Peptides against a protein of PDB entry 6D0Y. Designs and how they scored, part 59

Target 1, 225 residues: chain A of PDB entry 6D0Y
Amino acid sequence: ETEDHLESLICKVGEKSACSLESNLEGLAGVLEADLPNYKSKILRLLCTVARLLPEKLTIYTTLVGLLNARNYNFGGEFVEAMIRQLKESLKANNYNEAVYLVRFLSDLVNCHVIAAPSMVAMFENFVSVTQEEDVPQVRRDWYVYAFLSSLPWVGKELYEKKDAEMDRIFANTESYLKRRQKTHVPMLQVWTADKPHPQEEYLDCLWAQIQKLKKDRWQERHIL

## One batch from the design tools (peptide; made by RFdiffusion4, then SolubleMPNN)

Design b2_p15_1_s4 (from b2_p15_1, 9 letters changed)
Fold by OpenDDE base, seed 3:
Structure b2_p15_1_s4 (fold): chain B 225 residues (1-225), chain A 15 residues (1-15)
Amino acid sequence: as target 1 above (225 residues)
Amino acid sequence: EFDELMEEILQKRAS
């Protein structure tokens, strides 16, 4: 495949096709593997780009990377390294929107057998540990909690299956932080139902409640969070 | 922080 053709293939994977998505991804993985000797750098850059810029195809590209990682372990490592580096840079630049998406992407890579569950647990431990830092603004602490919680729909099941004790510790720390953090005071908006009114909750408290429910439901998602 | 995490991730990628 030519370099330009590779770009097209990578960018368009997952679109409507006569074949199954799984088949297409497997095929593309094979093509990319074969072309790594000639286009490794380009392929790496392309994958990093789509991983960052096409959130609607998150699971498609994590799956693709998983397949590639299985075919070429070293390349998979280079990709992971690049993504972690990008996350680091995003955090350094206070690009929180990019950073949170990258965390979600990395989270789903656990499901794709690219990142080990213990490693993701360690990352989340690191994130939640920020809440214990005294010289950090709350907005930063809140973000790390948000990044953790908002990633759990993608990886919570896997992490609790393998590292339940560690995850419980992270949850406990998170809960503790949420209880002691300052909350904004705005006029209360409520939606009234037949049984009880539902107040508009603070965003982290709301997310926490949703994640707690998801956890209680054994990570079987019944609606998009 | 991230350097250590990166190394850990890279060393334990096999799942």
Scores: peptide ipSAE 0.362, ipTM 0.907, DockQ to the pose 0.020
Fold by OpenDDE base, seed 4:
Structure b2_p15_1_s4 (fold): chain B 225 residues (1-225), chain A 15 residues (1-15)
Amino acid sequence: as target 1 above (225 residues)
Amino acid sequence: EFDELMEEILQKRAS
């Protein structure tokens, strides 16, 4: 495959096809594996790029990476390293929009057997531990909680299956933080929606409630977003 | 801190 062709294949995977998505991904994984000797760096870069820029195809590319990881473990490792490094850079740059998506991407990589569940738990422990840091803006604390909670739809089931005790601890710490954090916008929103059947809540509290419901439902979503 | 986490993730990768 030519370099340009690889780009096309990677970028267009999951689009309209007569074949199943699974078949297409398997085929693409085979093509990419075969081309690693010649185009490893390019393929790695492309995958990192689409992983970051095409959030609508999150599960497509996590699955693809999972397939590649199974075919070439070292390449999978390089990809994971690249993504983690990118997350680190995003966090350092306070690029929270990119960072949160990367966390979700990494979360789904657990389901794709690329990242170990305990490692993801460790990541979330690290995130929630930020809430305990001194002299840190609440916006930073809030973001890490948000990153954790908003990623659970992708990985919560797996993590609780394997690390329920640790996850419960993280949840407890999260709940504790949410109770003690400042919610300056809540009263305003409540007043605004006082006569509405469903008053608006602060975004983290709302997310927390949603995740608690998801957890209660054994991580089974009632609808597909 | 994050470096240690990264190493942990890489060392304990799923297979």
Scores: peptide ipSAE 0.360, ipTM 0.908, DockQ to the pose 0.019
Fold by OpenDDE base, seed 1:
Structure b2_p15_1_s4 (fold): chain B 225 residues (1-225), chain A 15 residues (1-15)
Amino acid sequence: as target 1 above (225 residues)
Amino acid sequence: EFDELMEEILQKRAS
């Protein structure tokens, strides 16, 4: 495969095909594995690019990486390293949108047997621990909580199955923070009235309630969060 | 701390 052809294959995977998605991903993984000796750097860069720029294909590319990791463990490691490094850079640059998506991507890599569940728990422990620091702006503390909570639809079930005690501690710390944090109200964005049974909540409180419900439902979603 | 976390993730990769 030429470099241009590899780019086309990677970018277009998951599009209309007579074959199943799983079959196409397995086939692509085989092609990419075979070309690693000649195009490892290019393939790595391409995968990192599509992982960052095509959020609509998150599960497609996490699955592909999972398949590649199974075929070439070292390459899988290089990819994970690249993504973690990118997350670090995004955080330093205050690129919250990219950073939160990368956290979700890494979260789904747990389901694809690329990242260990305990490692993801450790990441979330690290995030929530920021809420205990008094020299950090609340906007940053809020973001780490948001990054944690908004990633749970992708990995919450797996983490609770393997690390329930640790997850409970993280939840307790999160709940404590949400109770004591300063809540902001923006009148121009408010659409709720006090007499409605479902009044508008602050965005983190709302997300917290949704995640609590999701947890109660054994992480089976009834609607997209 | 983040660097240590990164190393932990890489050392304890899933199999």
Scores: peptide ipSAE 0.357, ipTM 0.908, DockQ to the pose 0.019
Fold by OpenDDE base, seed 5:
Structure b2_p15_1_s4 (fold): chain B 225 residues (1-225), chain A 15 residues (1-15)
Amino acid sequence: as target 1 above (225 residues)
Amino acid sequence: EFDELMEEILQKRAS
C-alpha cells in the first residue's frame, strides 16, 4: 500500500461497510502488518495521530492496536512507548485535555490486551498519590483524580477482576481526598431532563457518584433512551 | 518515578 492509501484506510476505518467492523479491523491489521517493513514509521505516526485527534473512534483504534500488537509484538511496544511519551509531553505542557484523553486511551488498551492490568493499576496508584502531595496546587491534584475516575468506564471492570484489593485501596484514598478538598462555590442551577430536575453539583463529586453507581452495577453501563 | 512506571508498563505488556 502507498503511504497515502494507508492514511486513508486508517482514517476511514469504522465507516459504513458491507463487512462487520471486526472483520474490517482484522483486514486492516493484516494490511498494516504487511507494510510495517516498509512503512513502520509512517504507520506509527498515523496511528498516534488518529488516536489523539479522533476521540470518537477511541475503541476502534485501541482494538486495531490490539490486533496489531498480537500480530507484531514489537510494533505494539513501539506504539505504547509513543503514546506514553505523548502523555508525558502533554503533562509537561499542561495540556490537561489531551493528557486525560491519552489516559483513557491507554486504559482501553488494557481491554485490548496491549497493556497489563497491574501496570494500569500502578499508574492510577501513582495518580492518586499526587493528592497526598502538599506542594501541588489543588487544581493539579483534582486533575489526577479526574484522569483516574474518568478512565474507569473503559477499564474499571478489568481492573477489579484482576486487582480488586488494590483498586479498593485507590478508591478509599480517592474518597478521602474528595471529602477533604476545597469545593468551588457556584450559583445553584437546575437542569431539567424529562419531568425531573437535576441539581447542579461540583464536577468531581458528580463524577464520583457516577463511578460509584457504575461500580455498583458491576461496571455495566445502562444506556437510557 | 513516572519514568520508572512507564518502563514497567513497557516491560510487562499483556500481549
Scores: peptide ipSAE 0.358, ipTM 0.909, DockQ to the pose 0.019

Design b2_p15_2_s1 (from b2_p15_2, 7 letters changed)
Fold by OpenDDE base, seed 5:
Structure b2_p15_2_s1 (fold): chain B 225 residues (1-225), chain A 15 residues (1-15)
Amino acid sequence: as target 1 above (225 residues)
Amino acid sequence: SRAELERIVQEILAS
């Protein structure tokens, strides 16, 4: 395979074909595995790029990486490390939208057996621990809480199944922080009309309520958050 | 490695 051909294959995966998506992903994983000896760096860069730039294909690329990880454990690790480095760079550049998306991507990699559940729990513990930092802007504390909560739709079920006690602790710490933080009220975008309009909530309080409901529903989504 | 995620996350938080 040429580098250009690999790029085309990676970018176009998930498009409609005569075969199932699963079959296409398995096929592509096989092709990429075979080309790793010659094009590992290029493939790694390509996967990182599409993971970042094509958020609509998040589950496609996490699945692909999961398949590759099963075939080549070391490559999976290198990919995770590359994505974490990118997360670090995004934070340094104050690109918080990209950063939060990368956290979600990493979260979904847990479902694909690329990242172990305990490792993700540890990551979230570190995120929530930022709320305990002294002499830092609240925006910093809020962002890490947001990154944690907004990622739970992708990984909350798995983490509670394997690390329920640790997750409960993280939730308790999060709740405690949300109760004591300074709140700024902003208008909420309402998509639906209801007999009783929802009261305006601060964005983190709103997200917290949504996540609490999701948890209560055993992490089965019944509505769009 | 994946086992070093905690360390890497700490580096991120220090940024």
Scores: peptide ipSAE 0.061, ipTM 0.796, DockQ to the pose 0.018
Fold by OpenDDE base, seed 1:
Structure b2_p15_2_s1 (fold): chain B 225 residues (1-225), chain A 15 residues (1-15)
Amino acid sequence: as target 1 above (225 residues)
Amino acid sequence: SRAELERIVQEILAS
């Protein structure tokens, strides 16, 4: 395939086709593998771009990378490294929405056998360790906890199956932090009903409750988070 | 590798 045609193929995968999605993904993985000797850098850049700019196709591209990783393990590693670099750049540029999405994307790559579960656990351990940093803004600590918790719907099941003890430790540390963090804004965000007023739950506390419920349900979603 | 990923994450956190 030509370089320009590769861009079209990568961008359009998952769209309406006479063939199944699985067939198209397998076919594309084969095409990309064959063209890596000549277009590795281009393919790498394209995959990183569509991964970050087309969130509606998250599972399509994680699956594609999973298939490609099975064909070329080295390329899979390079892709992960590129995505981590992009995460770093997003954080540096204060693009926190992109950053959290990238963490989610990396999380789903565990399910696609691109990233090992222990590696992802290590990443989350590092994220939660930020809560122990001194003399830093709480917003920094909160964000890394948010990035961790908000990614668990995509990888929590796998991580608990393989690293339950380590995950429990991370959860304990997270819970401890959430109990002691500043919440002075909560009283200001109270919702008053006609009959019984109640304070609006703080967003991290709310997310924590949702994740705890998800964990209790063995990571089977019963409602939209 | 796990070690490489951990290193990269540490670099992210340090920045």
Scores: peptide ipSAE 0.064, ipTM 0.799, DockQ to the pose 0.017
Fold by OpenDDE base, seed 2:
Structure b2_p15_2_s1 (fold): chain B 225 residues (1-225), chain A 15 residues (1-15)
Amino acid sequence: as target 1 above (225 residues)
Amino acid sequence: SRAELERIVQEILAS
């Protein structure tokens, strides 16, 4: 395969085809594996790029990486390292939207058996531990909590199945923080009658409530959060 | 590995 062809294959995976998505992914994984000896760096860069630029294909590319990891464990590791580096760079650049997406991507890699559940738990423990840091802005604390909570739809089920005690601890710490943090009060955007009070919830409180419900529902989503 | 990821996370948080 030529480099241009590899790029095309990687970018177009998941698009309309006569074959199933699963078969296409397996086929592409085979092609990429075969070309790793010659094009490892290029393939790695391409996968990192599409993972970042095509968030609508998150599960497609996490699955693809999962397949590749199963075929070549070292490559999977290198990919994870590259994504972590990108996360670090995003944070340094104050690109928090990309950063949170990358955390979600990494979270879904747990489901694809690329990242071990204990490792992800450790990451989230570190994220939530930021809430205990002194002399840091609340916005920083809030972001790490947000990154944690907003990633749970993708990995909460797996983490609770494997590390329930540790996750409960993280949840307890998160809840404690949310109770003691300063809440931003936003005026209502709509006029509500006294008969139907509709208090505006703070975004983290709202997210927390959604995650608690998701947990209660055994991590089975009924709607897209 | 878990240890490696933990190390990387610490580096991220320290930056």
Scores: peptide ipSAE 0.066, ipTM 0.802, DockQ to the pose 0.017
Fold by OpenDDE base, seed 3:
Structure b2_p15_2_s1 (fold): chain B 225 residues (1-225), chain A 15 residues (1-15)
Amino acid sequence: as target 1 above (225 residues)
Amino acid sequence: SRAELERIVQEILAS
């Protein structure tokens, strides 16, 4: 019964309530901390599950993990390790959609002080280094660049504040790769707006342009990418 | 919003 109750609390957090979201998150963190001695493994599994299966609540669960990490640093570390293991498993299973989401989730954990900025920079350096691998399919190179770029809306500001030189190097390498890679065939289509047409862009080039604009805007989002 | 949630967690963590 207690386990069922914990599952319900974790799954329903962030839904409409008489209390504020802040109060609910703090309260839930306290409840979970108190139950860790008896239900650590269950709580860990539940958090990993909802983190993976409920992407619409990404920031809710990263915040919750951040609060738990502050209360119990070891548990926070174990959660991160579990998520990294899942990322590796997803990559091995060629589940790239899950993998990219997990990278995004981990990226937001940097903002919650669960993952250190230098560690995330190192991960992205490893991702972009794949572009330099020889005798591998371009789709592999493209995916790691995509995973990197698509995660920056969640962590770009923090990383540039703390590791600007390293990030600039990663960006330079990314730009170089995007210029020299073989672009996928895109039909010569134009998207018409009310006042002007614009050409359709290749998806990575489009994403790159969006990220460059975001960077120029000091990582202040005007819309969700 | 994401920004609001991030602010909330920072405030809680700082307390």
Scores: peptide ipSAE 0.027, ipTM 0.738, DockQ to the pose 0.043

Design b2_p15_2_s2 (from b2_p15_2, 10 letters changed)
Fold by OpenDDE base, seed 5:
Structure b2_p15_2_s2 (fold): chain B 225 residues (1-225), chain A 15 residues (1-15)
Amino acid sequence: as target 1 above (225 residues)
Amino acid sequence: MKEELEKIEQEILSS
């Protein structure tokens, strides 16, 4: 019965409430922390599940994990390990959509002080290093670059504040790869402004241009209405 | 524990 209530609370957190989201998350984190001695595995599985099934609540659950990590550092570590295992399993199963989302989720955990910035930089270094692998299909190299670039809106600011030199190196390697790779031309929906329209480009080139713009704008996203 | 759960439930689910 208690487990059912916990599941309900975890699934419904972030919905309309009389209290602030921050207050509700702190309260829920406290309840979950108190229940860890009895239901650690269940809570761990629940959090992993909702993180994957409810991508619209990404920031809610990363924040929740951040609050829980502050209360129980060991649990935070176990959660990260579980998510890394899920990432590996997704890649093994060729579920690339889930895999890229998991990388994005892990990226936002850096902002929540669950994952250290140097650790995320190391992960991205590993991703970009795939571009240097021999006898590997380009689709594999492209995916890791995509996973890196598409996660930067969530963590680029923090990583450049903490590891600017290392990030510059990763960017240089990425740029070098993008210049020499074979390009495919498939139409995509692109974000553009009336004053500065973006040309139709290959998806990674387009993403690269967007990330360069984001970096130039100090990682502040501007919404075009 | 039930009291804490009920409290949080009411706070989260109340609108």
Scores: peptide ipSAE 0.023, ipTM 0.575, DockQ to the pose 0.413; fails the geometry check
Fold by OpenDDE base, seed 2:
Structure b2_p15_2_s2 (fold): chain B 225 residues (1-225), chain A 15 residues (1-15)
Amino acid sequence: as target 1 above (225 residues)
Amino acid sequence: MKEELEKIEQEILSS
């Protein structure tokens, strides 16, 4: 059955092959495009499913969607809408691990020219704006900041190239928040030096420092974050 | 596009 074959191809793309990944993705995109008139809903569901369940293949599937979007713009839009729905559902369900992954996935879709840079900037503006809400727990504010910062390795370069002023504003707001937020000190988590023990850097502060370094390095990754 | 699908499947799934 063609449907079963499509599922198999979508699930297995990026695995060892005699052909290049790029060639396989291009070929698969062509096949999927051709079958959209008959199997659009199925293909959408499959792509959404594998995107969510196979995080190790994030860049493979974002690339595939990018190729499909180039072939069929409407499909790309529908896919994004589906992923946004998934993000909203994960947030509603308090599944923050899935949610942060989805934000990262959407971020990489910007890199694949599926989502416009201004749209992602708007999303991140919304995220960071949560830090300004008084009736929101810090843990939730922290999560939105984390979701923003942890996604920048995938999209920071593109966003600064396209929307540098807006990104600077977001960064300023983020920095301001990080300075004023409460930090939990864990005495047992310390770096010991010959001089004096130092508390281990708080995870958001650490991430912030890493992102600042990445930004300084013009978004060229030298180390796995 | 079954033939093309099968061809691509072989390419993708081949080791």
Scores: peptide ipSAE 0.019, ipTM 0.569, DockQ to the pose 0.480
Fold by OpenDDE base, seed 3:
Structure b2_p15_2_s2 (fold): chain B 225 residues (1-225), chain A 15 residues (1-15)
Amino acid sequence: as target 1 above (225 residues)
Amino acid sequence: MKEELEKIEQEILSS
């Protein structure tokens, strides 16, 4: 059955093959495009599912969607809309691990020319604006900052190339928040040297330092964060 | 096309 074959191909793309990944993705994009008139809804659901359940294949599926978007602009838009809906649902369900992954996925879609840079900047502006909310748990503020910062390895270069002034503003607001927020001290999280133990840096502060270094290195990763 | 699908399937699933 063609439908079963499509499911298998979408799920298994990127696995060990005699052909290059690029060749397989182009071929799969062509097949999916041809079958959209008959199986658009099914293909859309399958792509959304595997994108969410197979995080190790993030760049494979963002690239595939990028190829499909180039062939069928409407389908690319529908996919983004579906992923945004899923992000909202994840947040409502307090599934923050899935939510942050979806933000990273959307971030990489900017590199694939599926999402415009200004749209992603606007999303991050909204995230960081949560830090200005009053009478809310700090964990809420921290999560949105984390979602923003942890996504920059995937999209920071592109956003600074196109929206440097806006990004600088977001960074300034983030820095200001990090300076005034309450730091969590975990006594058990310490780095031990032979002579002198010292406390481990708070996670968000550590992430901020890593992102600042990445920015300084012009978004070229020497090591995976 | 079914033929193209089968071709891609063989390529992707081959080790």
Scores: peptide ipSAE 0.020, ipTM 0.565, DockQ to the pose 0.437
Fold by OpenDDE base, seed 4:
Order: structure tokens, then C-alpha cells, then sequence
Structure b2_p15_2_s2 (fold): chain B 225 residues (1-225), chain A 15 residues (1-15)
């Protein structure tokens, strides 16, 4: 009964409430902490599941995990390990949609003080290093670059505040790869606006341009990416 | 624990 109740609370947190979201999350974190001795594995599984299946609640669950980590540091570590394992499984299964979301989720865990900035930088270094490997399909190389770049809106500010030199190196390697990679040849389409045309751009080049602009704006988003 | 869970549930679900 209590176990089912916990599942319900975890799934429903963040929904409309008379109390603040912060208050509800703090309360839930306290309850979950108290039940860890009895239901640690269940709670871990539930959190991993909702993190993967409810992307609309990404920041809710990263915050919840952050609160739990503050209460029980070992639990936070076990959760991260479980998510990394899931990421590896997704990559092996070529489930790129799940994998990229997991990278984004892990990225936001840096903001929640669950994952250290140096650890996330190391992960991104590993991703971008794939572009330098021989006998790796370009689609795979492109995906790792995409996973890196598409996660930066969530964590770029934090990483540059703490590891700017390392991040610049990753950016340089990324730029180098993007310049030399094979691009799909398609007929050029242009959208004409009142004052200037907007040419169709390859998706990864477009994302790169967006991230470069975000970086120049000191990670202050003017538009949702 | 059950009472605390119920309180949190009410807080989360009430509007």
C-alpha cells in the first residue's frame, strides 16, 4: 500500500496544487528519504522510469533527485549510475531518441548539484572524441555531436563558469569536425522574409549556429531551442 | 509515514 502510494506521488508531483512546487518536492524528498531503507530499489526504479517516460517533467525530477542527493549522497550516486547504464543500453540498441534525452537529463543534474561539472565535461569530451575515431559511421559521429550540442542549453552556463578552458577545447574539436564532415546535398530552399532571405541549412550546422549564438549571449536564451 | 504521504498527496493534488 505504501509502495503504491509512493509511486502515485512520484508520478503526480508537479501537477496543479495549492502548495508551491518547491514545497511539494521538499516534502516528497523527505518521505522518499525516510523510505529508502525499505524501498531503495523500488524508488530508484520509479525515478529512472518517470525520468525516461515523462520528459515534460524533466526539471521536476532532476530537482527531486537533487533534493534526495542532498539528503542521501549515496542514493544520488546510485541513481546516476542507473541512468548511465540506461544510456549505454539505449546507445547499444540505437535508441537515439531516448539516449539524447538521457544526456539532457544528466546535464540538468549538474545544475541540481548531483553531477559535478568536471564529470559532465568528461562525458562531453568522450562524446566529441568519437568524431576522431576511425571506422565509425558518420551518422554515429553526428549523433554524439548532436547529443552534446543539444544538451548545452541546460548546462552550458554552469560548465563555462567552472571549466571554460576545457569547454573551449571541446568546441574547437566540434567546429573542426563540422567543417570536414560530409553534408547531405539537397536543393536549396529559401524562405523570403520582408527584409532578407533565410536559406535552408543542414540540421547540425543550424544547431551549431544556435549554440554559438547562445554562447555569445552568455547562455541567456532569447528563444526556446 | 502513511500519514505524511497522505499529507503530501493532498498538497500535490489539491487546488
Amino acid sequence: as target 1 above (225 residues)
Amino acid sequence: MKEELEKIEQEILSS
Scores: peptide ipSAE 0.021, ipTM 0.580, DockQ to the pose 0.403

